# Ledger of designs, part 154: peptides against a protein of PDB entry 8YVU

Target 1, 39 residues: chain A of PDB entry 8YVU
Amino acid sequence: PQLCYILDAILFLYGIVLTLLYCRLKIQVRKAAITSYEK
Target 2, 160 residues: chain B of PDB entry 8YVU
Amino acid sequence: TWLTVLKKEQEFLGVTQILTAMICLCFGTVVCSVLDISHIEGDIFSSFKAGYPFWGAIFFSISGMLSIISERRNATYLVRGSLGANTASSIAGGTGITILIINLKKSLAYIHIHSCQKFFETKCFMASFSTEIVVMMLFLTILGLGSAVSLTICGAGEEL

## One batch from the design tools (peptide; made by RFdiffusion4, then SolubleMPNN)

Design b2_p23_5_s1 (from b2_p23_5, 16 letters changed)
Fold by OpenDDE base, seed 4:
Structure b2_p23_5_s1 (fold): chain B 39 residues (1-39), chain C 160 residues (1-160), chain D 39 residues (1-39), chain A 23 residues (1-23)
Amino acid sequence: as target 1 above (39 residues)
Amino acid sequence: as target 2 above (160 residues)
Amino acid sequence: as target 1 above (39 residues)
Amino acid sequence: ELEKIKLNLFLELIKLLLDFMLS
């Protein structure tokens, strides 16, 4: 049971981190696309 | 092109939002069906008493649906509608998170007060169950809020 | 305890999905960067 | 009937998710 909760916490944190990274990466892709369009 | 990518992302976000809403609704209905929340001592199910799983799910569902429809039809009025719905969903999500946090605090307090070392005790079980459900709902709500906010930003970008 | 395991499963699945999305996005960024470098 | 509609919507959502994952 304790391990389950710990795992939940780890997975939750991982999810948050991945979401943030995904957002950042998406922003980078958008910036790259804009730069490519301006050229 | 970037438009195609954005469209796919919006659709994905909309789908995610709808899915989150459905899951929240399912949890809400299950809890309401299995447990008589009105007779449970304490406020361990305050979020359910407030009806969050229902109205939250509705808001997220509407937001997701409008987002998908807006992308499919490419109509200006739909974009505005989607933006409005996503904004409303974001507000609803924030409210839901607040309610869930309050519920979580109450549930945790209940667990601590009763020194729930034995999981099989009815009160402790209910408190633990409530806590688990609230955590799940909180997670789902955060995901829904994230999707709604993302869709809102995308919609706002399209209006510019 | 069962709910905890269910939550773990959901979180795990979510993590996998996000990881895949992140990988795809990263590949897209790399492709965009390569295309930009070739121009 | 409402449940069927919900199920269909759910299935469509799953399909959309799968398509997104496989795209």
Scores: peptide ipSAE 0.508, ipTM 0.822, DockQ to the pose 0.070
Fold by OpenDDE base, seed 5:
Structure b2_p23_5_s1 (fold): chain B 39 residues (1-39), chain C 160 residues (1-160), chain D 39 residues (1-39), chain A 23 residues (1-23)
Amino acid sequence: as target 1 above (39 residues)
Amino acid sequence: as target 2 above (160 residues)
Amino acid sequence: as target 1 above (39 residues)
Amino acid sequence: ELEKIKLNLFLELIKLLLDFMLS
């Protein structure tokens, strides 16, 4: 049962990290698109 | 194509918020249906007594819905509305996290004081159940907050 | 304990979906970068 | 049976919400 809670914590942390990374990538895509449009 | 990708991301975040809200509502409804919170002594279910699953779910749902609508219609007034709603949802999420942490501390303290080694004791069972529900709601609230903050940042970036 | 397992399943599914989306986004960023470099 | 009805209602609400979001 404790392993389940540990897994929850790890998966939760992973979800947060992935969300942040996804946001960063989204920002990068936006910047790239803006730069491409200005050319 | 990049706009479509961004739109899909915002929709995903909105769906995540709505899903989180629905799960919170479900848990709130189940707890209220199974347990008479008003008759439970102590602050084990303080978050439920405060109605957090209800108002929190409403805020997250509205935030997610507004985000999706704003993305689809691409209207300036909707973007501002979505930004405001996401900001409000972020604040609500932070408040909810605080309430849940306090509730969690109280529940853990209760378990510790009563040395709840016997899970089948009514009081210990309720405290343990409350702790589990609070932890789940805490995780959901953090997920919702993350989504709301992300949408807020995206909306702010579009206004600049 | 059962709630923990349900949460694990939800978080796991969420993690998989996010990972797939992240990978797709990363591929798109790479394609955009290549297209920008060719200009 | 009551639990199944509740589950179906919940699923319908989710579908309604999804339709509203996707509309």
Scores: peptide ipSAE 0.509, ipTM 0.822, DockQ to the pose 0.094; fails the geometry check
Fold by OpenDDE base, seed 2:
Structure b2_p23_5_s1 (fold): chain B 39 residues (1-39), chain C 160 residues (1-160), chain D 39 residues (1-39), chain A 23 residues (1-23)
Amino acid sequence: as target 1 above (39 residues)
Amino acid sequence: as target 2 above (160 residues)
Amino acid sequence: as target 1 above (39 residues)
Amino acid sequence: ELEKIKLNLFLELIKLLLDFMLS
């Protein structure tokens, strides 16, 4: 049971980190798209 | 195109928000159907007594639905509506997190006071069960808040 | 304890989905960067 | 009936998620 809770915490942190990274990449894609459209 | 991908991403976030809301609603319904929270001593189920699983689920569901509709119709008025709904959902999520943290603290305190080493006692079992449910709801609420905030940022970006 | 395992499953699935989305988005960023470089 | 509607909605959401993942 304790291992399960530890796993939950790790997976939760992983989810948050991935979400942040995803947001950053999305912003980069948007910037790239805007730059390509202005060309 | 990148625009279509972004649209799909927003729709995915909306779906995730709705899913989170549905899970919260399911947990709330199960707890209410199995346990009479009003007869439980203490505030171990304070979040449930406040009806958080229900109103929280409603807010997240509305936000998610509006986000999906906004993305599908690609109308400016819907984007504004979605932004407002996501903002409201974010506030609701933050409030929910606060309530859940308070509930978690009370539940943990209850477990410590009663020295619940053996979970076979009814009171200790209820406290442990409450703690587990509250933790799950807390995670779901954080996920929902994250999705709502993400959608809000996306909506704000579209308005600019 | 059972709830913990359910949460683990949900978080695990969420992590996988986010990873796939992240990979796709990363590929898009790379494609956009290549296209912008060729211009 | 309401529970059935909810279940159908949930299933549709899952399908939408799957379509998004597979696209």
Scores: peptide ipSAE 0.511, ipTM 0.825, DockQ to the pose 0.077
Fold by OpenDDE base, seed 3:
Structure b2_p23_5_s1 (fold): chain B 39 residues (1-39), chain C 160 residues (1-160), chain D 39 residues (1-39), chain A 23 residues (1-23)
Amino acid sequence: as target 1 above (39 residues)
Amino acid sequence: as target 2 above (160 residues)
Amino acid sequence: as target 1 above (39 residues)
Amino acid sequence: ELEKIKLNLFLELIKLLLDFMLS
């Protein structure tokens, strides 16, 4: 049972990290698109 | 095109928000159907007594629906409406998190006071169950808040 | 304890979904970078 | 009946999510 809670915490942290990375990557793509449009 | 991909991402966020709302509503309904919260002594179910699963689910559902509709119709008035709804949903999510944290503290305090070594005692079982449900709702609320904030940022970017 | 396992399943599924989305977005960023370099 | 409607809506949302993930 304690292992289950630990797994939940790890998976939750992983989800948060992936969400942040996804947001950062999305911003990078937007910046690249803007730069490409200005050229 | 990249714009099409961004639109799909917004739809995904909206769907995620609606899903979170539905799950919260389902949990609230199940808890209310199985347990008579009004007759439970103590503040173990304070979040449920405050009606958070209901109003929180409504806010998240409305926000998600408005976001999806705004993307589909691509109208300026809908964008503003979606932005407002997402902002309201974000505020509701923050309030919900606060209520859930308070509920968790009360539940943990209850477990500590009663020294619930005997998990088969009705009160201890209810406190443990409440804690588990509140934790799950907290995770869902955080996810919903994240989606609402993301949609708000996207909407604000479109207004500029 | 059963709720913990259910939460694990949901979080695991969410993690897989986010990973797939991240991979797709990463591919898009790479394509955008290549296009920007060719211009 | 209301529960069935809710279940159908939930299933549809899951399907939309899956379609989004697979697209």
Scores: peptide ipSAE 0.518, ipTM 0.819, DockQ to the pose 0.092; fails the geometry check

Design b2_p23_5_s2 (from b2_p23_5, 18 letters changed)
Fold by OpenDDE base, seed 2:
Structure b2_p23_5_s2 (fold): chain B 39 residues (1-39), chain C 160 residues (1-160), chain D 39 residues (1-39), chain A 23 residues (1-23)
Amino acid sequence: as target 1 above (39 residues)
Amino acid sequence: as target 2 above (160 residues)
Amino acid sequence: as target 1 above (39 residues)
Amino acid sequence: DLLEIKVELFLKLLQLLLDFMAS
């Protein structure tokens, strides 16, 4: 049972990190698209 | 195209928000059906007594629905409406997190004070169950807040 | 304890979905960068 | 039944998520 809670914490942290990385990557894609459109 | 990808991402965030809202509502209804929260002494279920699962679920559902509709119809008025709804949902999510944290602290304090070594004792079982539900709701609320904030940023970027 | 396992399953699924989306987005960024370099 | 309506709505949302993942 304690291992389950630890796993929850790890998975939760992983989810937050992935969400942040996804947002950053999305911004990069947008910037790349804008740069490509200006060329 | 990149625009298509971004649109799909926003829709995904909206769907995630609606899903989070529905899960919160389901948990709220299950808890209310199984436990008579009004008759439970203490602040273990303070978040439920405040009606957070209900109003929080409504706010997140409305925000998610508006986001999805806005993306599908691509109308300027819907985009503004979605932005407003996502902002409201973000505020609601923040308030919900605060309430849930307070409830969690009270539940943990209750478990500590009563030295709940026997899980099968009624009071200790209820406190543990409440703590588990509150933690789940907290995670869902954080997820919903993240989606709402992301949608708000995306919507704000489109309006600029 | 049972709720913990349910939460683990949900978080695990969410993590997998986000990972797949992140990979797809990363591939798109790479393709965009290559296209920009060829121009 | 309100519960059945909720379940159906949940299933529709799940299908939408699956379709999004498949796209």
Scores: peptide ipSAE 0.495, ipTM 0.818, DockQ to the pose 0.088
Fold by OpenDDE base, seed 4:
Structure b2_p23_5_s2 (fold): chain B 39 residues (1-39), chain C 160 residues (1-160), chain D 39 residues (1-39), chain A 23 residues (1-23)
Amino acid sequence: as target 1 above (39 residues)
Amino acid sequence: as target 2 above (160 residues)
Amino acid sequence: as target 1 above (39 residues)
Amino acid sequence: DLLEIKVELFLKLLQLLLDFMAS
């Protein structure tokens, strides 16, 4: 049971990191799209 | 700009792979240090007996390191090397998953056979602990495999 | 303890989904970059 | 010594991750 909580923490952290990366990537895609649209 | 982003992503994946490997090694070492797996009845720790945490972690670490190095140096030979390493790590990860699944099945079977209703029974505790560790290792292995596959795809895309 | 395992499963699934989405987004970014480079 | 090396490596990786997240 304690290991489960540790795993939860790891998975939670991983999820947060992935979410941040996804957001960054999404922002980059949007910026690229805007730049391409302006050209 | 896009290449830079991709490089950063690959580096991140490599780091993630290395981290996963390190966690796997840590768990492996902890289990080996706390428990004498060779004297444990049954095949509850079959994955550990097979040394998966060790060789698997090594493969993932190498793959991650090569991926990071490849992205940093931008050398064609390193890209190929990274691709090869990632492929190897992917295979290793798949093998590890298989081993872990087998171990998990054995552990679960052990728990069912002994009707582990009491957590404080030594055998049941060990079986439960093994199951938990194996599940954690399985998740980590899946994560590592995912990163390795992702890196492999990225590397393959660069070669095309 | 059971809730912990359920949470682990949810977080794990979330991680997988995010990874897949990230991969897809990355592919889209690559395609967009290629398209922008060709223009 | 091996454990120390592993810990150091882990810390370096963690720092790299943090740097990546901060970038």
Scores: peptide ipSAE 0.497, ipTM 0.820, DockQ to the pose 0.084
Fold by OpenDDE base, seed 3:
Structure b2_p23_5_s2 (fold): chain B 39 residues (1-39), chain C 160 residues (1-160), chain D 39 residues (1-39), chain A 23 residues (1-23)
Amino acid sequence: as target 1 above (39 residues)
Amino acid sequence: as target 2 above (160 residues)
Amino acid sequence: as target 1 above (39 residues)
Amino acid sequence: DLLEIKVELFLKLLQLLLDFMAS
């Protein structure tokens, strides 16, 4: 049971990191799309 | 800017792979130090007996390191080397997953046969502990494989 | 303890989904960059 | 000593990941 909670913590941290990276990448894609539309 | 982002992503994947490998190695080392696997009856720790936490961790670590170095130096020969290493690591990860699944099945079968209602019994406790460790290692291996495959795809895209 | 394992499963699934989405988004960014370079 | 080195290496990797997230 203790290992389960440790795994939860690791997975939770990983999820947060991926979410932040995804958000940043999504913002970049949006900026690129806007730039392409203006050309 | 986009190149910088791509480099950061590759570096992140490489670091994630190395971290996963290190965690696997640490778990393997801890289990081997605390438990005398050679004296445990059955194949509950078959994955550990096969040395997967060690060689798998080494492969993932090498793959991650090569990926990071390849990205930093931006040399064609390093890209090819990284691609090869990532491919090898992916194969190793797949093999490791197979071994771990087999180990998990054996552990579950052991628990079922002995009707481990009393978790305080040494054998049942060891089987349960093994199952938990194997599950954790499976998750880590899947993460490592995912990173290795991602790096492989990135490397293949750069060669085209 | 059962809740812990359920949480692990949910977090694991979330991690896989985010990884796939991130990969798809990365591919889109690369395609957009190539298209911009060809123009 | 080997265990300590491994722990330190792990902590360094964790710090690197945290720095990457913060960037």
Scores: peptide ipSAE 0.501, ipTM 0.816, DockQ to the pose 0.103; fails the geometry check
Fold by OpenDDE base, seed 1:
Structure b2_p23_5_s2 (fold): chain B 39 residues (1-39), chain C 160 residues (1-160), chain D 39 residues (1-39), chain A 23 residues (1-23)
Amino acid sequence: as target 1 above (39 residues)
Amino acid sequence: as target 2 above (160 residues)
Amino acid sequence: as target 1 above (39 residues)
Amino acid sequence: DLLEIKVELFLKLLQLLLDFMAS
């Protein structure tokens, strides 16, 4: 059971990191789309 | 610009793969240091006895390192090398998952046969601990395989 | 302890879904970049 | 010590991940 909590912490951290990267990528896609629309 | 983003993604996947490999190695070494697996009865730690944390971590580490180096140097020969390493890592990951599933089945069968209602018993505690470690290793192996496959697809796309 | 395993499963599934979404976004970014380069 | 080397390598990888996230 204690190891399960450690795994939860690792998976949670991984999820946060992936979410941040996803958000950054999404922002970049939106910026690219806006730039393409103005051209 | 977009190529730079793609390169950053490859680096991220490579780093993730290396991190997964390192965690697997850490768990393997901790288990081997704390528990004398050779004296444990049964096949509860069959994945550890097979040395999976060691060779699996090596494959994932090599794949991740090659991916990072390929991204940084942007050389065609490194891209091919990274693709080969990622493919090998993917195969190793698949094999590792198979081994871990077999180990998990054996561990669960052991727990079921001994009717481990009392976790205070040494045998039941060890079986439960082994099951938890195997599950953790399985998750890490799946993550490593996912990263290796992703890097392989990215590398294949660059060669086309 | 059972709740911990359920949480692990949820976090693991979340990680897989985020990875797939990230791949889809990456493909979209690639398509947008190709379209922008041809213009 | 091999364990210390492994821990150091792990810390370096963690730092690399942090740097990547910060970029």
Scores: peptide ipSAE 0.504, ipTM 0.820, DockQ to the pose 0.093

Design b2_p23_5_s3 (from b2_p23_5, 17 letters changed)
Fold by OpenDDE base, seed 1:
Structure b2_p23_5_s3 (fold): chain B 39 residues (1-39), chain C 160 residues (1-160), chain D 39 residues (1-39), chain A 23 residues (1-23)
Amino acid sequence: as target 1 above (39 residues)
Amino acid sequence: as target 2 above (160 residues)
Amino acid sequence: as target 1 above (39 residues)
Amino acid sequence: KLLEIKLSLFLKLLELLLNFMSL
């Protein structure tokens, strides 16, 4: 049971990090799209 | 650009917030229906005794609903209302996280003190169950807070 | 303990989905960057 | 009655989520 809770914590942290990275990457895609539209 | 991203995700964030709130309410109602928390000795269920699963879920639900309505109707008054609700939900979420962390510490301390080797002991079972539910609620509260904060930032960006 | 394993499964699935989405988005950013470099 | 109201609200929320996912 203790290992399960540790795994939950790791997976939760991973999910948060991935969400942040996804948001950052989505912003980058939008910036790239805007830059391509101005050219 | 960041505000534009968040604006496009407002409905998704609102839905996520409502879903999180509903799950919290479900857990709260199940716990209250199955367990008589008033008869349980100790502070293992302090977050439940404080009614956090209920009021927290209500705040998150209202915030999420207002966010979705604001996005769909594009009315300035709804944007302000959503911003206020999301801010209130963010504060509630932060308070809830604090309460849940305290409850989790108490639950873990209880398990440690009673050397819960036998899962079948009523006290150990209750402590373990409380710990599991509190951890789940903590995760849900963090998700709800993240959604509420994101929606708050979106709303603030639209007002500026 | 059973709830912990269920949570692990949900978080694991969420992590996989986010990873796939992140990879797709990263590929899109790279394609946009290449297209911007060729112009 | 309270349980029925909660269930109806849950079902409405689920319908809203499904509609959002379909859009």
Scores: peptide ipSAE 0.497, ipTM 0.810, DockQ to the pose 0.067
Fold by OpenDDE base, seed 5:
Structure b2_p23_5_s3 (fold): chain B 39 residues (1-39), chain C 160 residues (1-160), chain D 39 residues (1-39), chain A 23 residues (1-23)
Amino acid sequence: as target 1 above (39 residues)
Amino acid sequence: as target 2 above (160 residues)
Amino acid sequence: as target 1 above (39 residues)
Amino acid sequence: KLLEIKLSLFLKLLELLLNFMSL
């Protein structure tokens, strides 16, 4: 039972980190697209 | 195109928000169907008594739907409406988190004080069940808040 | 306890989906960077 | 009676939400 809650916490943290990384990657794609359009 | 990527992400965030809302409604419905919260002594189900699963789910659903509609329709008025709805949903999510944290503290305190003595097995079970549901709703609310904030930032970026 | 396992399953599925999306986005960024370098 | 009214209101809100989600 305690292992389940620990797993929930780990999966939740992983989800947050992935969301942040996805946002960063999206921003990078946008910056690359803008830079390509200005050229 | 970058716009297509943005649109896909907005749709994903909107769908996530709607899904979160639906899960919260399902939990609220199940709890209300199985337990008569009005007859439960104490503040174990304070978030349910406050109607959080309902109004929170409504706000998240509206925000998610408006975000999806705003993405599908290239209309300036829909973008503004989505931005407003996402902002409102973000505020609602923050309020919901606060309520859920308070409920969680009360539930944990109740469990600690009663030490789950055999005499109160049913009450301890209900308190434990409430705590589990509150934790789940808290995680869902945080997820919904994250999506709403992300959509708000995207909408604000389009208005600039 | 059963609800915890359900939450774990949902979070796990969400994590997998996000990982796949992140991988796709990362591939797109790499393709965009290569295309920008060839210009 | 109050519980029944609240339950009915909740069910109506749920139906409204389901209808809105289907649109």
Scores: peptide ipSAE 0.485, ipTM 0.818, DockQ to the pose 0.046; fails the geometry check
Fold by OpenDDE base, seed 3:
Structure b2_p23_5_s3 (fold): chain B 39 residues (1-39), chain C 160 residues (1-160), chain D 39 residues (1-39), chain A 23 residues (1-23)
Amino acid sequence: as target 1 above (39 residues)
Amino acid sequence: as target 2 above (160 residues)
Amino acid sequence: as target 1 above (39 residues)
Amino acid sequence: KLLEIKLSLFLKLLELLLNFMSL
């Protein structure tokens, strides 16, 4: 049961990190799309 | 700029692979230190008896290290070496997943047969503990395999 | 303890989905970069 | 000593991971 909670903590941290990276990548894609529209 | 982002992602994947390998080695070492697996009757620790935490961690560590070195040293020979190591690590990861699934099935069957109502019974506790560790190892192996496959795809893309 | 295992399963699924979405988004960024280089 | 080396290596890997996320 303690190992389950440790795994939850690791998975939660991983999920947060991936969400932040995904948000950054999505912002980059939006910026690239705006730059391509201005050309 | 985008190639720089890809290189950074390769380094991240390599680090993730090394980290996964280290965690697997730590779990293997802890289990081997606390439990004499050789004296445990049954196949509850079959993945540990097969030495998977050791050889799997070695393969993932080598693959991750080669990926990081290949990124740092812009040499064509290192890219090929990293691709080969990542492919080998992917095969090792797949084999490890298979072994862990078999071990998990045996552990679950053992728990079911003994109707482990008494959690404090040594055999039931060991089977439950084994199941928990195997699930964690399986998760880590899947993450390692995902990183190795991703690095392999990136390396193959650089060779084309 | 049962809730912990359910949470692990949900977090694991979320991690897989985010990884796939991240890979897909990364491929889109690559295609956009290649298209901008050919212009 | 081996455990300390492993822990130090783990911490370095974690730092590298954090640096990658910050980039």
Scores: peptide ipSAE 0.513, ipTM 0.818, DockQ to the pose 0.091
Fold by OpenDDE base, seed 4:
Structure b2_p23_5_s3 (fold): chain B 39 residues (1-39), chain C 160 residues (1-160), chain D 39 residues (1-39), chain A 23 residues (1-23)
Amino acid sequence: as target 1 above (39 residues)
Amino acid sequence: as target 2 above (160 residues)
Amino acid sequence: as target 1 above (39 residues)
Amino acid sequence: KLLEIKLSLFLKLLELLLNFMSL
């Protein structure tokens, strides 16, 4: 049971990190799309 | 550029592999230090007996390191080396998953056989603990494999 | 304790889904970059 | 010594992750 909580913490952290990376990537895609549209 | 994004992703994937490797090594070390796996009845820790936490972690670590180095130096020979290492790590990860699944099945079977309703029974506790660790290692291995495969695909894409 | 395992499963699934979405987004970015380079 | 090496490696990985997150 305690290991489960540790795993939850790790998975939660991983999920947050992935979400942040995904958001950053999505923003980059949007910026690239905007710059491509302005050209 | 897509190259800069790819590079950042490669570094991230490499770091993820190394982290996964380190966590696997930590778990392996902890289990080996706390439990004498050789004297445990049954195949509850078959994955540990097979040394998966050690060799798997080594493969993932090497793969991650080579991926990071390849990205940093941007040399063709390093890209090939990284691709090879990532491929090897992917194979190792797949093998590790297989071993862990087998271990998990054995652990679950052990729990069922002993009708582990009481958590405080030593055998049930060990089986449950093994199951938890194996599940954690399985998740880590899947993450490592995902990273290794991703890096392999990226490396293969750079060679084409 | 059972809830912890359920949470682990959910977080794990979320991590996998995010990874897949990230990969898909990366592929889309790559395709967008290629199409932008060919214009 | 092995524990120290492992800890050092872990810290380096953490720094790398933090750097990646900061970029």
Scores: peptide ipSAE 0.513, ipTM 0.826, DockQ to the pose 0.086

